# Peptides against a protein of PDB entry 6B9H: the designs that were tried, part 121

Target 1, 151 residues: chain A of PDB entry 6B9H
Amino acid sequence: AELCESLLTWIQTFNVDAPCQTVEDLTNGVVMAQVLQKIDPAYFDENWLNRIKTEVGDNWRLKISNLKKILKGILDYNHEILGQQINDFTLPDVNLIGEHSDAAELGRMLQLILGCAVNCEQKQEYIQAIMMMEESVQHVVMTAIQELMSK

## One batch from the design tools (peptide; made by RFdiffusion4, then SolubleMPNN)

Design b2_p27_5_s2 (from b2_p27_5, 10 letters changed)
Fold by OpenDDE base, seed 1:
Structure b2_p27_5_s2 (fold): chain B 151 residues (1-151), chain A 27 residues (1-27)
Amino acid sequence: as target 1 above (151 residues)
Amino acid sequence: SSETEELLKEFIEKIKKKKEEKEKLEE
Protein backbone atom coordinates (compact mmCIF):
# COMPACT_ATOMS: atom_id res chain seq x y z
CA ALA B 1 0.00 0.00 0.00
CA GLU B 2 2.77 2.42 0.91
CA LEU B 3 4.63 1.46 -2.25
CA CYS B 4 1.59 2.04 -4.42
CA GLU B 5 0.79 5.37 -2.78
CA SER B 6 4.32 6.67 -3.19
CA LEU B 7 4.61 5.49 -6.77
CA LEU B 8 1.25 7.03 -7.57
CA THR B 9 2.70 10.32 -6.37
CA TRP B 10 5.73 9.69 -8.57
CA ILE B 11 3.54 8.90 -11.58
CA GLN B 12 1.71 12.19 -11.06
CA THR B 13 4.94 14.10 -11.69
CA PHE B 14 4.73 13.08 -15.36
CA ASN B 15 1.63 15.22 -15.91
CA VAL B 16 0.09 12.88 -18.47
CA ASP B 17 -3.22 13.63 -20.16
CA ALA B 18 -5.17 10.81 -18.54
CA PRO B 19 -6.56 11.20 -15.01
CA CYS B 20 -4.11 9.86 -12.42
CA GLN B 21 -5.34 11.00 -9.02
CA THR B 22 -6.42 7.65 -7.57
CA VAL B 23 -5.41 4.00 -7.64
CA GLU B 24 -8.53 3.29 -9.66
CA ASP B 25 -7.38 5.78 -12.31
CA LEU B 26 -4.33 3.61 -12.97
CA THR B 27 -6.07 0.25 -13.26
CA ASN B 28 -6.92 0.56 -16.97
CA GLY B 29 -3.27 1.07 -17.89
CA VAL B 30 -3.78 4.26 -19.90
CA VAL B 31 -1.75 6.42 -17.51
CA MET B 32 0.99 3.80 -17.41
CA ALA B 33 1.18 3.68 -21.20
CA GLN B 34 1.40 7.46 -21.46
CA VAL B 35 4.14 7.52 -18.83
CA LEU B 36 6.12 4.88 -20.70
CA GLN B 37 5.84 6.92 -23.88
CA LYS B 38 7.30 9.90 -22.04
CA ILE B 39 10.14 7.72 -20.73
CA ASP B 40 11.11 6.48 -24.20
CA PRO B 41 8.99 7.80 -27.07
CA ALA B 42 11.17 6.07 -29.66
CA TYR B 43 10.37 2.65 -28.25
CA PHE B 44 6.93 3.26 -26.81
CA ASP B 45 5.88 5.15 -29.91
CA GLU B 46 2.46 6.19 -31.13
CA ASN B 47 1.88 2.84 -32.80
CA TRP B 48 2.55 1.07 -29.52
CA LEU B 49 0.39 3.48 -27.56
CA ASN B 50 -2.50 3.02 -29.98
CA ARG B 51 -2.68 -0.64 -28.98
CA ILE B 52 -3.84 0.44 -25.53
CA LYS B 53 -7.59 0.92 -25.50
CA THR B 54 -8.61 4.18 -23.86
CA GLU B 55 -12.35 3.58 -23.65
CA VAL B 56 -12.55 0.70 -21.18
CA GLY B 57 -14.79 2.10 -18.45
CA ASP B 58 -15.27 -0.47 -15.71
CA ASN B 59 -14.65 -3.44 -18.00
CA TRP B 60 -12.08 -5.39 -16.03
CA ARG B 61 -11.37 -7.70 -18.96
CA LEU B 62 -10.32 -4.76 -21.11
CA LYS B 63 -8.25 -3.41 -18.23
CA ILE B 64 -6.44 -6.72 -17.94
CA SER B 65 -5.87 -6.79 -21.69
CA ASN B 66 -4.26 -3.35 -21.56
CA LEU B 67 -2.18 -4.26 -18.52
CA LYS B 68 -0.89 -7.41 -20.21
CA LYS B 69 0.23 -5.37 -23.21
CA ILE B 70 1.96 -2.88 -20.95
CA LEU B 71 3.70 -5.57 -18.94
CA LYS B 72 4.91 -7.20 -22.14
CA GLY B 73 6.16 -3.85 -23.36
CA ILE B 74 8.09 -3.30 -20.15
CA LEU B 75 9.67 -6.75 -20.28
CA ASP B 76 10.58 -6.36 -23.94
CA TYR B 77 12.03 -2.93 -23.22
CA ASN B 78 14.15 -4.40 -20.44
CA HIS B 79 15.46 -7.06 -22.80
CA GLU B 80 15.91 -5.06 -26.00
CA ILE B 81 16.90 -1.62 -24.72
CA LEU B 82 17.95 -1.78 -21.06
CA GLY B 83 19.99 -4.96 -21.40
CA GLN B 84 18.02 -6.66 -18.64
CA GLN B 85 19.58 -4.58 -15.89
CA ILE B 86 16.49 -4.98 -13.73
CA ASN B 87 16.50 -8.23 -11.78
CA ASP B 88 13.71 -10.70 -12.20
CA PHE B 89 11.37 -10.85 -9.25
CA THR B 90 7.71 -11.57 -8.67
CA LEU B 91 5.87 -9.96 -11.57
CA PRO B 92 2.65 -8.10 -10.90
CA ASP B 93 -0.59 -10.01 -11.20
CA VAL B 94 -2.43 -7.91 -13.75
CA ASN B 95 -5.61 -9.87 -13.16
CA LEU B 96 -5.77 -8.63 -9.58
CA ILE B 97 -5.08 -5.09 -10.73
CA GLY B 98 -7.74 -5.08 -13.43
CA GLU B 99 -10.43 -6.95 -11.58
CA HIS B 100 -9.90 -5.87 -7.98
CA SER B 101 -7.73 -2.73 -8.14
CA ASP B 102 -5.21 -4.52 -5.95
CA ALA B 103 -2.88 -1.83 -4.63
CA ALA B 104 -0.01 -4.19 -3.84
CA GLU B 105 0.07 -5.62 -7.35
CA LEU B 106 -0.37 -2.16 -8.84
CA GLY B 107 2.61 -1.04 -6.79
CA ARG B 108 4.71 -3.78 -8.35
CA MET B 109 3.58 -2.72 -11.81
CA LEU B 110 4.50 0.89 -11.15
CA GLN B 111 7.82 -0.30 -9.74
CA LEU B 112 8.64 -1.87 -13.11
CA ILE B 113 7.88 1.45 -14.79
CA LEU B 114 10.13 3.12 -12.23
CA GLY B 115 12.82 0.69 -13.32
CA CYS B 116 12.40 1.80 -16.91
CA ALA B 117 12.74 5.45 -15.93
CA VAL B 118 15.89 5.06 -13.85
CA ASN B 119 17.61 2.91 -16.49
CA CYS B 120 16.60 4.75 -19.67
CA GLU B 121 18.73 7.20 -21.62
CA GLN B 122 17.36 10.07 -19.54
CA LYS B 123 17.89 8.24 -16.25
CA GLN B 124 19.76 11.09 -14.59
CA GLU B 125 16.88 13.50 -15.12
CA TYR B 126 14.41 11.06 -13.60
CA ILE B 127 16.70 10.35 -10.66
CA GLN B 128 17.04 14.07 -10.00
CA ALA B 129 13.28 14.47 -10.16
CA ILE B 130 12.94 11.78 -7.50
CA MET B 131 15.43 13.64 -5.33
CA MET B 132 13.09 16.63 -5.40
CA MET B 133 10.11 14.70 -4.06
CA GLU B 134 8.74 14.90 -0.52
CA GLU B 135 11.07 13.05 1.84
CA SER B 136 8.77 10.22 2.89
CA VAL B 137 7.77 9.50 -0.71
CA GLN B 138 11.36 9.82 -1.85
CA HIS B 139 12.45 7.21 0.66
CA VAL B 140 9.92 4.65 -0.55
CA VAL B 141 10.77 5.28 -4.20
CA MET B 142 14.49 4.94 -3.60
CA THR B 143 13.93 1.74 -1.65
CA ALA B 144 11.92 0.42 -4.58
CA ILE B 145 14.78 1.24 -6.94
CA GLN B 146 17.24 -0.58 -4.71
CA GLU B 147 15.02 -3.64 -4.72
CA LEU B 148 14.93 -3.65 -8.53
CA MET B 149 18.70 -3.35 -8.86
CA SER B 150 19.74 -5.74 -6.09
CA LYS B 151 21.56 -8.93 -7.04
CA SER A 1 17.55 12.44 3.59
CA SER A 2 20.84 10.89 4.59
CA GLU A 3 19.38 7.43 4.19
CA THR A 4 17.94 8.37 0.81
CA GLU A 5 21.33 9.62 -0.31
CA GLU A 6 22.87 6.32 0.67
CA LEU A 7 20.23 4.41 -1.27
CA LEU A 8 20.95 6.56 -4.31
CA LYS A 9 24.65 5.82 -4.01
CA GLU A 10 23.97 2.11 -3.76
CA PHE A 11 21.73 2.27 -6.81
CA ILE A 12 24.34 4.09 -8.85
CA GLU A 13 26.99 1.58 -7.87
CA LYS A 14 24.81 -1.33 -8.89
CA ILE A 15 24.03 0.26 -12.25
CA LYS A 16 27.73 0.84 -12.77
CA LYS A 17 28.57 -2.73 -11.88
CA LYS A 18 25.95 -4.21 -14.19
CA LYS A 19 27.11 -1.97 -17.03
CA GLU A 20 30.65 -3.19 -16.56
CA GLU A 21 29.53 -6.80 -16.54
CA LYS A 22 27.56 -6.27 -19.74
CA GLU A 23 30.55 -4.69 -21.43
CA LYS A 24 32.74 -7.61 -20.42
CA LEU A 25 30.28 -10.08 -21.92
CA GLU A 26 30.27 -8.16 -25.20
CA GLU A 27 34.05 -8.40 -25.62
Scores: peptide ipSAE 0.175, ipTM 0.727, DockQ to the pose 0.033
Fold by OpenDDE base, seed 2:
Order: structure tokens, then C-alpha cells, then sequence
Structure b2_p27_5_s2 (fold): chain B 151 residues (1-151), chain A 27 residues (1-27)
């Protein structure tokens, strides 16, 4: 819950087009996909983004479909581009996110995106942005990074 | 806070280490 709340605040700094004010806003994956495109537009290009359905509404099956694509994208990005710099981590349950808006699982999903940001080509810009965040949010974000990078 | 500062330092060190390891592998 605290992880999800802090990472939601972090996600909001990306100023994506899709609404991202609540946990529910993130459950369809559209915001996450747009954030990933900002992180690395060469990898998460328009062709990749177009695979994510934007008109989902409350259809949890479509949400899960989007989330699975996004999770795969993150994992592939870590393998192909980041060289598996993030240690073995418990994968988020996208079914719980899509069907039940599970904040804990969503937090783990956002944590993986955080891992992409702090290891990508523009990592320094994202690290600097995190360093300027409000202390309570910054603490949670830094702890999340530590968990990803520790052996 | 002191705790946050310590976490930041640890993070920076880990990033530096990963960068160095990657550079070595590319040589």
C-alpha cells in the first residue's frame, strides 16, 4: 500500500496523457505503457504502444491482457537492454491487479518500472528527479530501488 | 533523513559497480 502510493506519486511526475490520479487509473496499464515509452522510446516505440488497448473501461479481462503485455515488455527490456541488472524478483500478479485493483501487486509492477528508469540510458535524469522528491516518498522509492539492486 | 541518505549512498555505489562490471564485460 505504501509502496504503491509512493510509486503512484512518482509515476505522476511523468506527465503522461492518460489519467493517473488513483490506483484504479493504473489498473488498465495505459499509464504504465506511456511511462515506459518515455523511459525508452526506442524500445517501447509506437508499434509496441499500439499493442496496448486504450479503450478498456471496466473490462478486467482487457486490463489483464494489457498488463501481461506490459510485464512481458519490462522483462524483455531487462533481458535485452539492461542485461538483467535487476535481481530475481517476485513477479506481480497481473490478474489481481486487473480484476481486483490489488494495490500491493500494483506496487510491485510499478517497482519494476522504477527499475527500468534507474537503469536506462537516461538513468541520471530519473535519479536526479527522485533525489528532489518529498522526503517520505523519496524514502520509499529509494528502499524499493535497494530491494531491486541488492543481491 | 539519515536513513534516506544512507539508502541513497548505497544505491549510488551499486549503480557505479554495475556500470564498471558492464564496461569490463564489453572490453
Amino acid sequence: as target 1 above (151 residues)
Amino acid sequence: SSETEELLKEFIEKIKKKKEEKEKLEE
Scores: peptide ipSAE 0.037, ipTM 0.600, DockQ to the pose 0.035
Fold by OpenDDE base, seed 4:
Structure b2_p27_5_s2 (fold): chain B 151 residues (1-151), chain A 27 residues (1-27)
Amino acid sequence: as target 1 above (151 residues)
Amino acid sequence: SSETEELLKEFIEKIKKKKEEKEKLEE
């Protein structure tokens, strides 16, 4: 999916420790968790991060478990910290992500993380980083942001 | 591009609006 491709590229700009070169690399949630910690380390602290299983392999059940925790974290962050600035539209199906590596649903998940980045305390840093991305990727990312912020 | 710039502009405006609304709620 175009959204997933572009957001994968965006995720790669975080230079997290976990591998993040493919869609499959993101399905266990480890990269996403590390990205969230970079976005707001006070909220997504080490204690939170430690709840995410890192040695998952191809165990889709563990992937789903991680993804559920991450999704909950994102939603809680939106409610508690961001004041629900991100619209509550259709949530990603983490089952499809974990079990089938569904790119469309993964894209939705990454979009929520994007929302966290562009609404967090250091939002300007992340917005500027997006503005430095390749034009076609930038367009998709900005469209995704617009969707998140639309009432 | 001009389209991307417009999207950014819209985003910024929405952020400003939400910030203002939050400030009003806290008053």
Scores: peptide ipSAE 0.039, ipTM 0.601, DockQ to the pose 0.033
Fold by OpenDDE base, seed 3:
Structure b2_p27_5_s2 (fold): chain B 151 residues (1-151), chain A 27 residues (1-27)
Amino acid sequence: as target 1 above (151 residues)
Amino acid sequence: SSETEELLKEFIEKIKKKKEEKEKLEE
């Protein structure tokens, strides 16, 4: 999906330690967890990060387990820190991400992380980074932000 | 682009509006 492709490019700007070149690289949740830690290391601290299994391989059950923890973390962060309400009906299906590497659902997951970045304490830093991205990617990212803020 | 700039403007306005509404509820 176009959303997933553009947000993958956005995720790559964080320069995390875990491989993040393909959609498959994101399905275990490790990259997403490391990105969230960069967004807010006080909330997504080392104790939180250590709950994410790093040696997953092709075990889709472990992928789903990680993704569920990450999704919960995002929802809790939005509620406790950002003061935002997220419609549960629009939540990504982490089962499809973990078992089938579904790009559309992964895109929705990455969109939630985007929401964290553009609403966090250092939101201006992340917004500025987005404004320096390639125009076609930038457009998709900004559209994704618009969709989040309209809910 | 102009379209991207407009999207950013809309985002900023929505954030501003939500902040004002939150402050009003806490009065």
Scores: peptide ipSAE 0.039, ipTM 0.590, DockQ to the pose 0.033

Design b2_p27_5_s3 (from b2_p27_5, 13 letters changed)
Fold by OpenDDE base, seed 4:
Structure b2_p27_5_s3 (fold): chain B 151 residues (1-151), chain A 27 residues (1-27)
Amino acid sequence: as target 1 above (151 residues)
Amino acid sequence: SEETQKLLQEFIDKIKEKERKKLEELE
């Protein structure tokens, strides 16, 4: 999906330790967890990160387990830290992500992470980074932000 | 593009508005 592809490009700008070149690389949640830690290391600290299993392989059950933890973390972060600034009317189906690498649902998950970035304490830095992205990718990302921030 | 810039500006405006409201609540 276009959303997933553009947000994958955005995710790659974080330069996390885990491989993040393909959609499949994101399905185990490790990259997403590392990105969230970069976004807010005080909230997504080492204790939180350690709950995400890194040696997952192709085990979709473990992927789903990780993704559920990540989704919960994002939702809790939205509530506790961001003050419900992100519209989460459409939650990603982590089962489809983990078991089938569903790009559309993965895109929704990455969109939630995008919401965390553009609403966190260092939001300005992430906004600036988005402004430097290739125009076509930038457009998709900005549209995704607009959707998140809509009333 | 103009469309992208518009989306960006709308986002920035929303962020500024939220921050302004928070500041007003603290005052």
Scores: peptide ipSAE 0.062, ipTM 0.624, DockQ to the pose 0.035
Fold by OpenDDE base, seed 1:
Structure b2_p27_5_s3 (fold): chain B 151 residues (1-151), chain A 27 residues (1-27)
Amino acid sequence: as target 1 above (151 residues)
Amino acid sequence: SEETQKLLQEFIDKIKEKERKKLEELE
């Protein structure tokens, strides 16, 4: 999906330790968790990160477990820290991500992470980074932000 | 593109407005 592809490119700018070259690399949630820790290390601290299993291989059950924890973390972050600044819309189906590597659902998941980045304490830095992205990717990211912030 | 710049500017303006309101509420 276009959204997923562009947001994968965006995710890669975080330079996390986990491999993040392909859509499949994101399905276990490890990259997502590391990105969230970079976004807000006080909230997504080491204790939180340690709940995410890093050695899951192709075990879709473990992937789904990780993704559920991450989704919960994002939703809690939105409520507790961001004050519901991100508009609620269709939540990603983590089962489809974990079991089938569904790009559309993964795109929705990454979009939620994007929402965290552009509303966090360091939002200005992330906005600046987006401003420097390649135009085609930037367009998709900006559109995704607009969707998140719309009432 | 013009469309991208429009979206970006709208977002920036919204963020600035929110920050302004937060500041006013603290004063």
Scores: peptide ipSAE 0.059, ipTM 0.616, DockQ to the pose 0.035
Fold by OpenDDE base, seed 3:
Parts: structure tokens; sequence; C-alpha cells
Structure b2_p27_5_s3 (fold): chain B 151 residues (1-151), chain A 27 residues (1-27)
């Protein structure tokens, strides 16, 4: 999926400790959790990060468990900190991500993280980073932002 | 591209509008 591939490239700009080269690398949620901590370390603090299991291997049930915690964190962050309302009917299916590495649903998950970045206290820095991306990737990311702000 | 710049400008304008509205609410 074009959205997932472009947002994977965007995620890689965060330079987190966990491997993040492939779609499969993102399915356990560890990269996502580390990215969220970079976005807002006061909210997604060490205590929150420690709730995410790092050694899950190919256990899709553990992946789904992590992804559910991350999704809840994103939703709570949007409600409590960003003052945004997220439509539950547009939420990513974390079961498909964990069990089948579904790229379309993963793209939706990464789009929610993008929403956190472009609305957080350091939003200007993240917007500037996007402006430095390769044009084709930048276009997809900006389109994803437009979709978020139209909700 | 021109389309990408348009999307960026729309996002920036929305942020500015929100900030303006917040300021008006304090007046």
Amino acid sequence: as target 1 above (151 residues)
Amino acid sequence: SEETQKLLQEFIDKIKEKERKKLEELE
C-alpha cells in the first residue's frame, strides 16, 4: 500500500532503537511505541513504554496485545492532550496487522501517529522534517495530513 | 510540487485559524 510505504519511510526518520526496515518490523508495535515516546516523552513516558512487550517473536497474539495498548495510548493522547475526537469507525484493525501484517491497516495506524506528530507541542519541527522528505513520499504524507484535518 | 505546496499551505492556514480562534475566545 502506498500510504504504508510512505509512512514507513517517515517513521524511519525518527531513528529509533528498534529495527524498522520492513512492514513486518512494525507489526509488533515496538517501533511505534518508541516513536510515540519521541513525539511526547512526558505523556508516553518510560512507565508507559514498559507496558509494551519487546520480545514477541512471531507470536501474533502478543503483537495484537501490544498494538491494542498503542492504539489506546494514541486515542487517550488525542482526547486528553490534543483535544481531538477520533471516529471509532475509522480505527485500524490491529488484528489484521498482528496476524497478517496487513499493510493497509498498518498504514491507518501510522497515520494516527502522524496525527500525533503534527498536532503535538513540537508540531513545527515535525512539519519541517516532512518538508525535507523526497517529493513523492512528501506528497503522500501531506495528503494523509489533509485527510486527518478534514475529519 | 504545486499540489504538495497547496496541501502544506492548507494545513498551515488551518493551524493559524485555530490559534486566532483561541485568541478571540480569550478577548
Scores: peptide ipSAE 0.051, ipTM 0.599, DockQ to the pose 0.035
Fold by OpenDDE base, seed 2:
Order: C-alpha cells, then structure tokens, then sequence
Structure b2_p27_5_s3 (fold): chain B 151 residues (1-151), chain A 27 residues (1-27)
C-alpha cells in the first residue's frame, strides 16, 4: 500500500534500535513503540515500553498483543495529552497486521503515530523533518495528516 | 507539487498560530 510504504520511509527517519526495513519488521510493534517513546518519552516512558515484548519472532498472537497495547497507548495519548485532535473513526485492525502483515491496516496504524508526532510538544521539529523528505513521500505524509484532522 | 506545498504551508501556518496564541495566553 502506498500509505504504508511512505510511512515506513517516515518511520525510518527516527533511527530506532529495532530493525525497520520492511513491512514485516513493523508487525510486532517494537519499532512503533520505540518511535512513540521518541515522540513523547514522558508519556511513553520506560515503564510503558517494557510492556511491549521484544522477542516475539513469528508468533502472531504475541504481535497482536503488542499491537493492541500500542493502539491503546495511542488512543489514550490522544485523549489525555492531545485533546482528541485527530479522528479515530477508522481504527486499524491489529489482528490483520499481526496475523497477515496487512499493509493497508499497518498504514492506518502508522498514520495514527504520525498524528501523535505532528501534535506533540515537539511537533515543529517533526513537521520540519517532513518538509525535508522526498516529494512523493512528503505528499503522502501530508495528505495523511490532513485526513486525520479533517471532520 | 503545488498542491503539496499549499497543504504544507497551511498546516505550518495553523500550527504556528496556535503555538503563538498559547504562548501569549501564558504570559
């Protein structure tokens, strides 16, 4: 999916410790959790991060468990910190991500993380980083942001 | 593209304005 591919490129700019070269690399949620910690380390602190299992291998049930925790974290962050500035009428299906590596659903998950980045305390820095991205990727990212904030 | 630049500029302007108002209200 175009959305997933562009947001994967965006995710790679965070330079997290976990491998993040392919869609499959993101399905266990470890990269996403580390990215969220970078976005807001006060909220997504070490205690929160430690709830995400890092050694899941191909166990799709463990992947789904991680993804559910991450999705909950994102939704709680939006409610408690961001004041519900993004729409969540279409939530990603984490079961499809974990069990089938569904790129479309993964794209929606990454889009929610994007929403966190562009609304967090350091939003200006992340926006500036997006401005420096390749045009085709930048277009998809900015369109994704617009979709999140539209009524 | 022109469309992308327009979208980006509008977003940046919106964020900057909100931050300005927030800072002003705290002073």
Amino acid sequence: as target 1 above (151 residues)
Amino acid sequence: SEETQKLLQEFIDKIKEKERKKLEELE
Scores: peptide ipSAE 0.056, ipTM 0.613, DockQ to the pose 0.036

Design b2_p27_5_s4 (from b2_p27_5, 11 letters changed)
Fold by OpenDDE base, seed 2:
Structure b2_p27_5_s4 (fold): chain B 151 residues (1-151), chain A 27 residues (1-27)
Amino acid sequence: as target 1 above (151 residues)
Amino acid sequence: SEETEKLLQEFIKKIEERERKRKELEE
């Protein structure tokens, strides 16, 4: 999916420790958890990160477990810290991500993380980085932000 | 493109407006 591809490119700018070159690399949630820690290390601290299993392999059940924890973390962060700035009317289906590597649903998950980045304490740094991205990728990312915050 | 520029301006305005409102509430 176009959204997932552009957001994967955006995710790669965080330079996390876990592999993040393909859609499959993101399905276990480890990259997403590490990205969230970079976005707000005070909220997504080491204790929170340690709840995410890192050695998952191809076990889709463990992937789903991680993804559910991450989604909950995002929603709690939006409520407790961001002041309900992210529209979560349609939540990603983490079962489809974990079991089938569904790119469309993964795109929705990454879109929520994007919402965290552009509303966090250091949002200006992330906004500036987005403003300097390749035009085609930038357009998709900005459209995704508008969708989250205009409803 | 013109569409991208328009979207960027709308995005910036929305963020700035929300920041302004939050600052006003904190004062």
Scores: peptide ipSAE 0.041, ipTM 0.571, DockQ to the pose 0.036
Fold by OpenDDE base, seed 5:
Structure b2_p27_5_s4 (fold): chain B 151 residues (1-151), chain A 27 residues (1-27)
Amino acid sequence: as target 1 above (151 residues)
Amino acid sequence: SEETEKLLQEFIKKIEERERKRKELEE
């Protein structure tokens, strides 16, 4: 999916410790959790991050467990901190992400994280970073932002 | 680039509008 590939490129700009070169690398949620911590370390603190299991391997059940925690964190963050600025009527299917590495659903998950970044306290910095991305990727990312903020 | 800039401006406007409305409701 074009959305997933572009958002993967965006995720890579965070330079997290976990490997994040492929779609498969994102399916265990570890990269996502580390990205969220960078977005708002006060909310997604070390205590929260410790809830995400890092020793997952190919265990899709553990992946799903992590992804559920991350999704819950995103939704709570949106409600408690962001003032519900992100539309969540179409939630990603974390089961498809964990078990099948579904790129489309992963794209939706990353889109929610994108929503966190562009609405957080450091939103201006993240928006500026997006504006420095390669044009084709930038366009997809900005379109994804519009989708989140519309309706 | 122009299309991206357009999307950015539209996004900013929506964010500002929502923030304004939220603050108004809190007062």
Scores: peptide ipSAE 0.048, ipTM 0.566, DockQ to the pose 0.033
Fold by OpenDDE base, seed 1:
Structure b2_p27_5_s4 (fold): chain B 151 residues (1-151), chain A 27 residues (1-27)
Amino acid sequence: as target 1 above (151 residues)
Amino acid sequence: SEETEKLLQEFIKKIEERERKRKELEE
């Protein structure tokens, strides 16, 4: 849960339009999709973002549908743009995220997004932003980065 | 912290190495 909490703090630095105060706020994938668009708006463009349903409520099936699209987008981005720079061996279980708000699996999902940020065209800016975070959060985030890059 | 700085430097080093290798393969 520590990973998820730290990455939630990191996600909040993006200042997206969707609510992102709690773990539950992230389970529908809308925040994650908006963050990905900020990371690479050319790849995660408006057409891609429009595939993510914003009015989901508590419908776990719709949440899972969104999360599957986002996960696919991340994996495709890693393959097509990042050149397999991040490890996707241990994929998050989006069913557990959507249906049960599983913090551990959500942490894994956010970690993949972190991988996108630190390997994208603006990687240096995101790395610098991480360096400005509180040390306790910074440590967890950097450890998560190392895990992605070492496997 | 020193530990965080070490992790950052290791990460940067790995990225730079991969970028170098990609450039070499494309040339």
Scores: peptide ipSAE 0.047, ipTM 0.563, DockQ to the pose 0.033
Fold by OpenDDE base, seed 4:
Structure b2_p27_5_s4 (fold): chain B 151 residues (1-151), chain A 27 residues (1-27)
Amino acid sequence: as target 1 above (151 residues)
Amino acid sequence: SEETEKLLQEFIKKIEERERKRKELEE
């Protein structure tokens, strides 16, 4: 999906330790967790990150378990830190992500992470980075931001 | 693009407005 591919490109700008070259690389949640830690290391601290199982391979049950923890973390962060800035009317189906690598649902998951970045303390830096992205990717990302903040 | 810039400005405006309202409520 276009949303997923564009947000994958955005995720790659974080230069996390885990591989993040393909959609499949994101399905275990490890990259997402590392990105969230970069966004707010005080909230998504090492103790939180350690709850995410690494080296899960193709075990989709472990992927789903990780993704559920990630989603909960994002929602809690939105509630506790961001003040409910992200519209969570349509939540991603983590089962489809973990079991089937569903790009559309993964895109929705990454969109929530995007919401964390553009509402966090360092929001201006992340917005500026987005403004430097390739035009077509930038358009998709900005549209995703607008959708998140719409009421 | 013009469309992207418009989306960005709308987003920024919304965030700034929310921040302003929160500050006013705290006063």
Scores: peptide ipSAE 0.051, ipTM 0.575, DockQ to the pose 0.033

Design b2_p27_6_s1 (from b2_p27_6, 18 letters changed)
Fold by OpenDDE base, seed 5:
Structure b2_p27_6_s1 (fold): chain B 151 residues (1-151), chain A 27 residues (1-27)
Amino acid sequence: as target 1 above (151 residues)
Amino acid sequence: SKLEKQKEETKKLIAEFEKWVKERQAR
């Protein structure tokens, strides 16, 4: 999916430790968890990160378990810290992500992480970083942000 | 309120981003 492809490129700018070259690399949630920690290390602290299983392999059940924890973290962060500044969205189906590497659903989840970045304390820095991305990626990311923030 | 101010700040950043992207595409 176009959204997932562009947001994967965006995720890669975080330079996390976990491999993040393909859609499949994101399906275990480890990259997403590390990105969230970079966005707000006070909230997504080491204790939170330690809840995410890193040795997952191809076990789709473990992937789904991780993804559920991450989704919960994002939603809690949006409520507790961001004050629900983003619109109500159709939640990503983490089962499809974990079991089938569904790019469309993964795109929705990455969009929620994008929402965290553009509303966090360092929002200005993340907006500036997006401005430095390739034009086609910028367009998709911009559209995704507008969708998040539209009233 | 603090929340309203934060929302307005975010909206301004998004507007700035949108303007910047459009300007680049026009060049």
Scores: peptide ipSAE 0.044, ipTM 0.600, DockQ to the pose 0.765
Fold by OpenDDE base, seed 1:
Structure b2_p27_6_s1 (fold): chain B 151 residues (1-151), chain A 27 residues (1-27)
Amino acid sequence: as target 1 above (151 residues)
Amino acid sequence: SKLEKQKEETKKLIAEFEKWVKERQAR
C-alpha cells in the first residue's frame, strides 16, 4: 500500500537498531517500539520497551501480542500525554498485521505513530525532518497528517 | 489548558508545513 510504503520510508529515518528494510520487518512490532521510544523516551521507557519480545521469528501469535501492546501504548500516550481523542480513528487490525503482514493495516498503525511524532515534545524537529524528505513521500505523509488532524 | 495550547501549537506548525509543501509543489 502507498501509505505503508511511504511511512516505512519515514520510519527508516529514525535509524533504529532493529531491521526495518521491509514491510515484514515491521510486523513483529520491534521497530515500532524502538521508534516510539525515540519519540518519547520518558513515556516509552526501558521498562515499557522490555515488554516487547524481540525474539519473535515467524510466530504470528507473538507478533500480535507485541502489536497489541504497542497499540495500547499509542492509545494511552495519546490520551494521557497528548490529550487527543483518537477514538474516532479506525484502529488497525493487528491480527491482520501479525498473521498476514497486511500492508494496509500496517499503514494505519504507522500513521498512529506518525501522529505521536507530530504531536510530541519534539514535534518541530520531526516536522522539519519530513520537510526534507523526497517529494512523493512527503506528499503522502502530509496527507496522512491532515487526515489525523481532521478527526 | 496546557494540552490545548500544545494542540494549537501543533496545528499551527502543521499548517505552516502544508503551506510550505504547496508552495514547493507550485514551483
Scores: peptide ipSAE 0.044, ipTM 0.596, DockQ to the pose 0.764
Fold by OpenDDE base, seed 4:
Structure b2_p27_6_s1 (fold): chain B 151 residues (1-151), chain A 27 residues (1-27)
Amino acid sequence: as target 1 above (151 residues)
Amino acid sequence: SKLEKQKEETKKLIAEFEKWVKERQAR
């Protein structure tokens, strides 16, 4: 999906330790967890990160387990820290992400992470980074942000 | 300049985001 591809490009700007070159690389949640830690290391601290299994391989059950934890973390962060600044959407289906690498659902998940970035304490820096992205990618990312915050 | 334009665009985007957040919080 176009959203997923553009947000993957955005995710890559974080330069996390975990491989993040393909959609498949994101399906185990490790990259997403590391990105969230960069966004807010006080909330997504080492204790939180350590709950995410790093050696997952192709085990989709472990992927789903990680993704559920990450989704919960995002939702809790939105409620506890961001004050529900992100619009309520249909939650991504983490089962489809983990088992089938569903790009559309992964895109939704990454969009939630995008929402965390553009609403966090360092939102200005993340917005600036987005403004420096390639135009076509930037357009998709900005549209995703608008969807999150317009209502 | 190019840099000034980029800065202005960023400033506008940030302002828009802040407006969105404020409006949402007001609901």
Scores: peptide ipSAE 0.085, ipTM 0.631, DockQ to the pose 0.109; fails the geometry check
Fold by OpenDDE base, seed 3:
Structure b2_p27_6_s1 (fold): chain B 151 residues (1-151), chain A 27 residues (1-27)
Amino acid sequence: as target 1 above (151 residues)
Amino acid sequence: SKLEKQKEETKKLIAEFEKWVKERQAR
């Protein structure tokens, strides 16, 4: 999916420790958790990160477990810190991400993380970083931000 | 220039987004 590929490129700009070269690399949630910690290390602290299993291999059940924890963290962060209401109807299906590496649903998940970045204390810095991305990728990412504004 | 135009558009987007967030929080 176009959204997923562009947001994968965006995720790669965070330079996290976990490998993040492919869609499959993101399905266990470890990269996403590390990105969230960079966005707000006070909220997504080391104790929170330690709840995410790092050695899951191809175990899709463990992937889904991680993804559910991450999704909950995002929703709680939006409610408690960002003061945002997220429509549950449009939430990503983490089962499809973990079991089938569904790019469309993964794109939705990454878009929620994008939502955290564009609302955090350093939101303007993240948007400015997006301005430096390749134009076609930049367009998709900015469109994703606009979609978040329309909800 | 194209870069200057992009910067201006992004600045406008940020402002609109912040306004939207504040309005929703007020409701």
Scores: peptide ipSAE 0.048, ipTM 0.588, DockQ to the pose 0.074

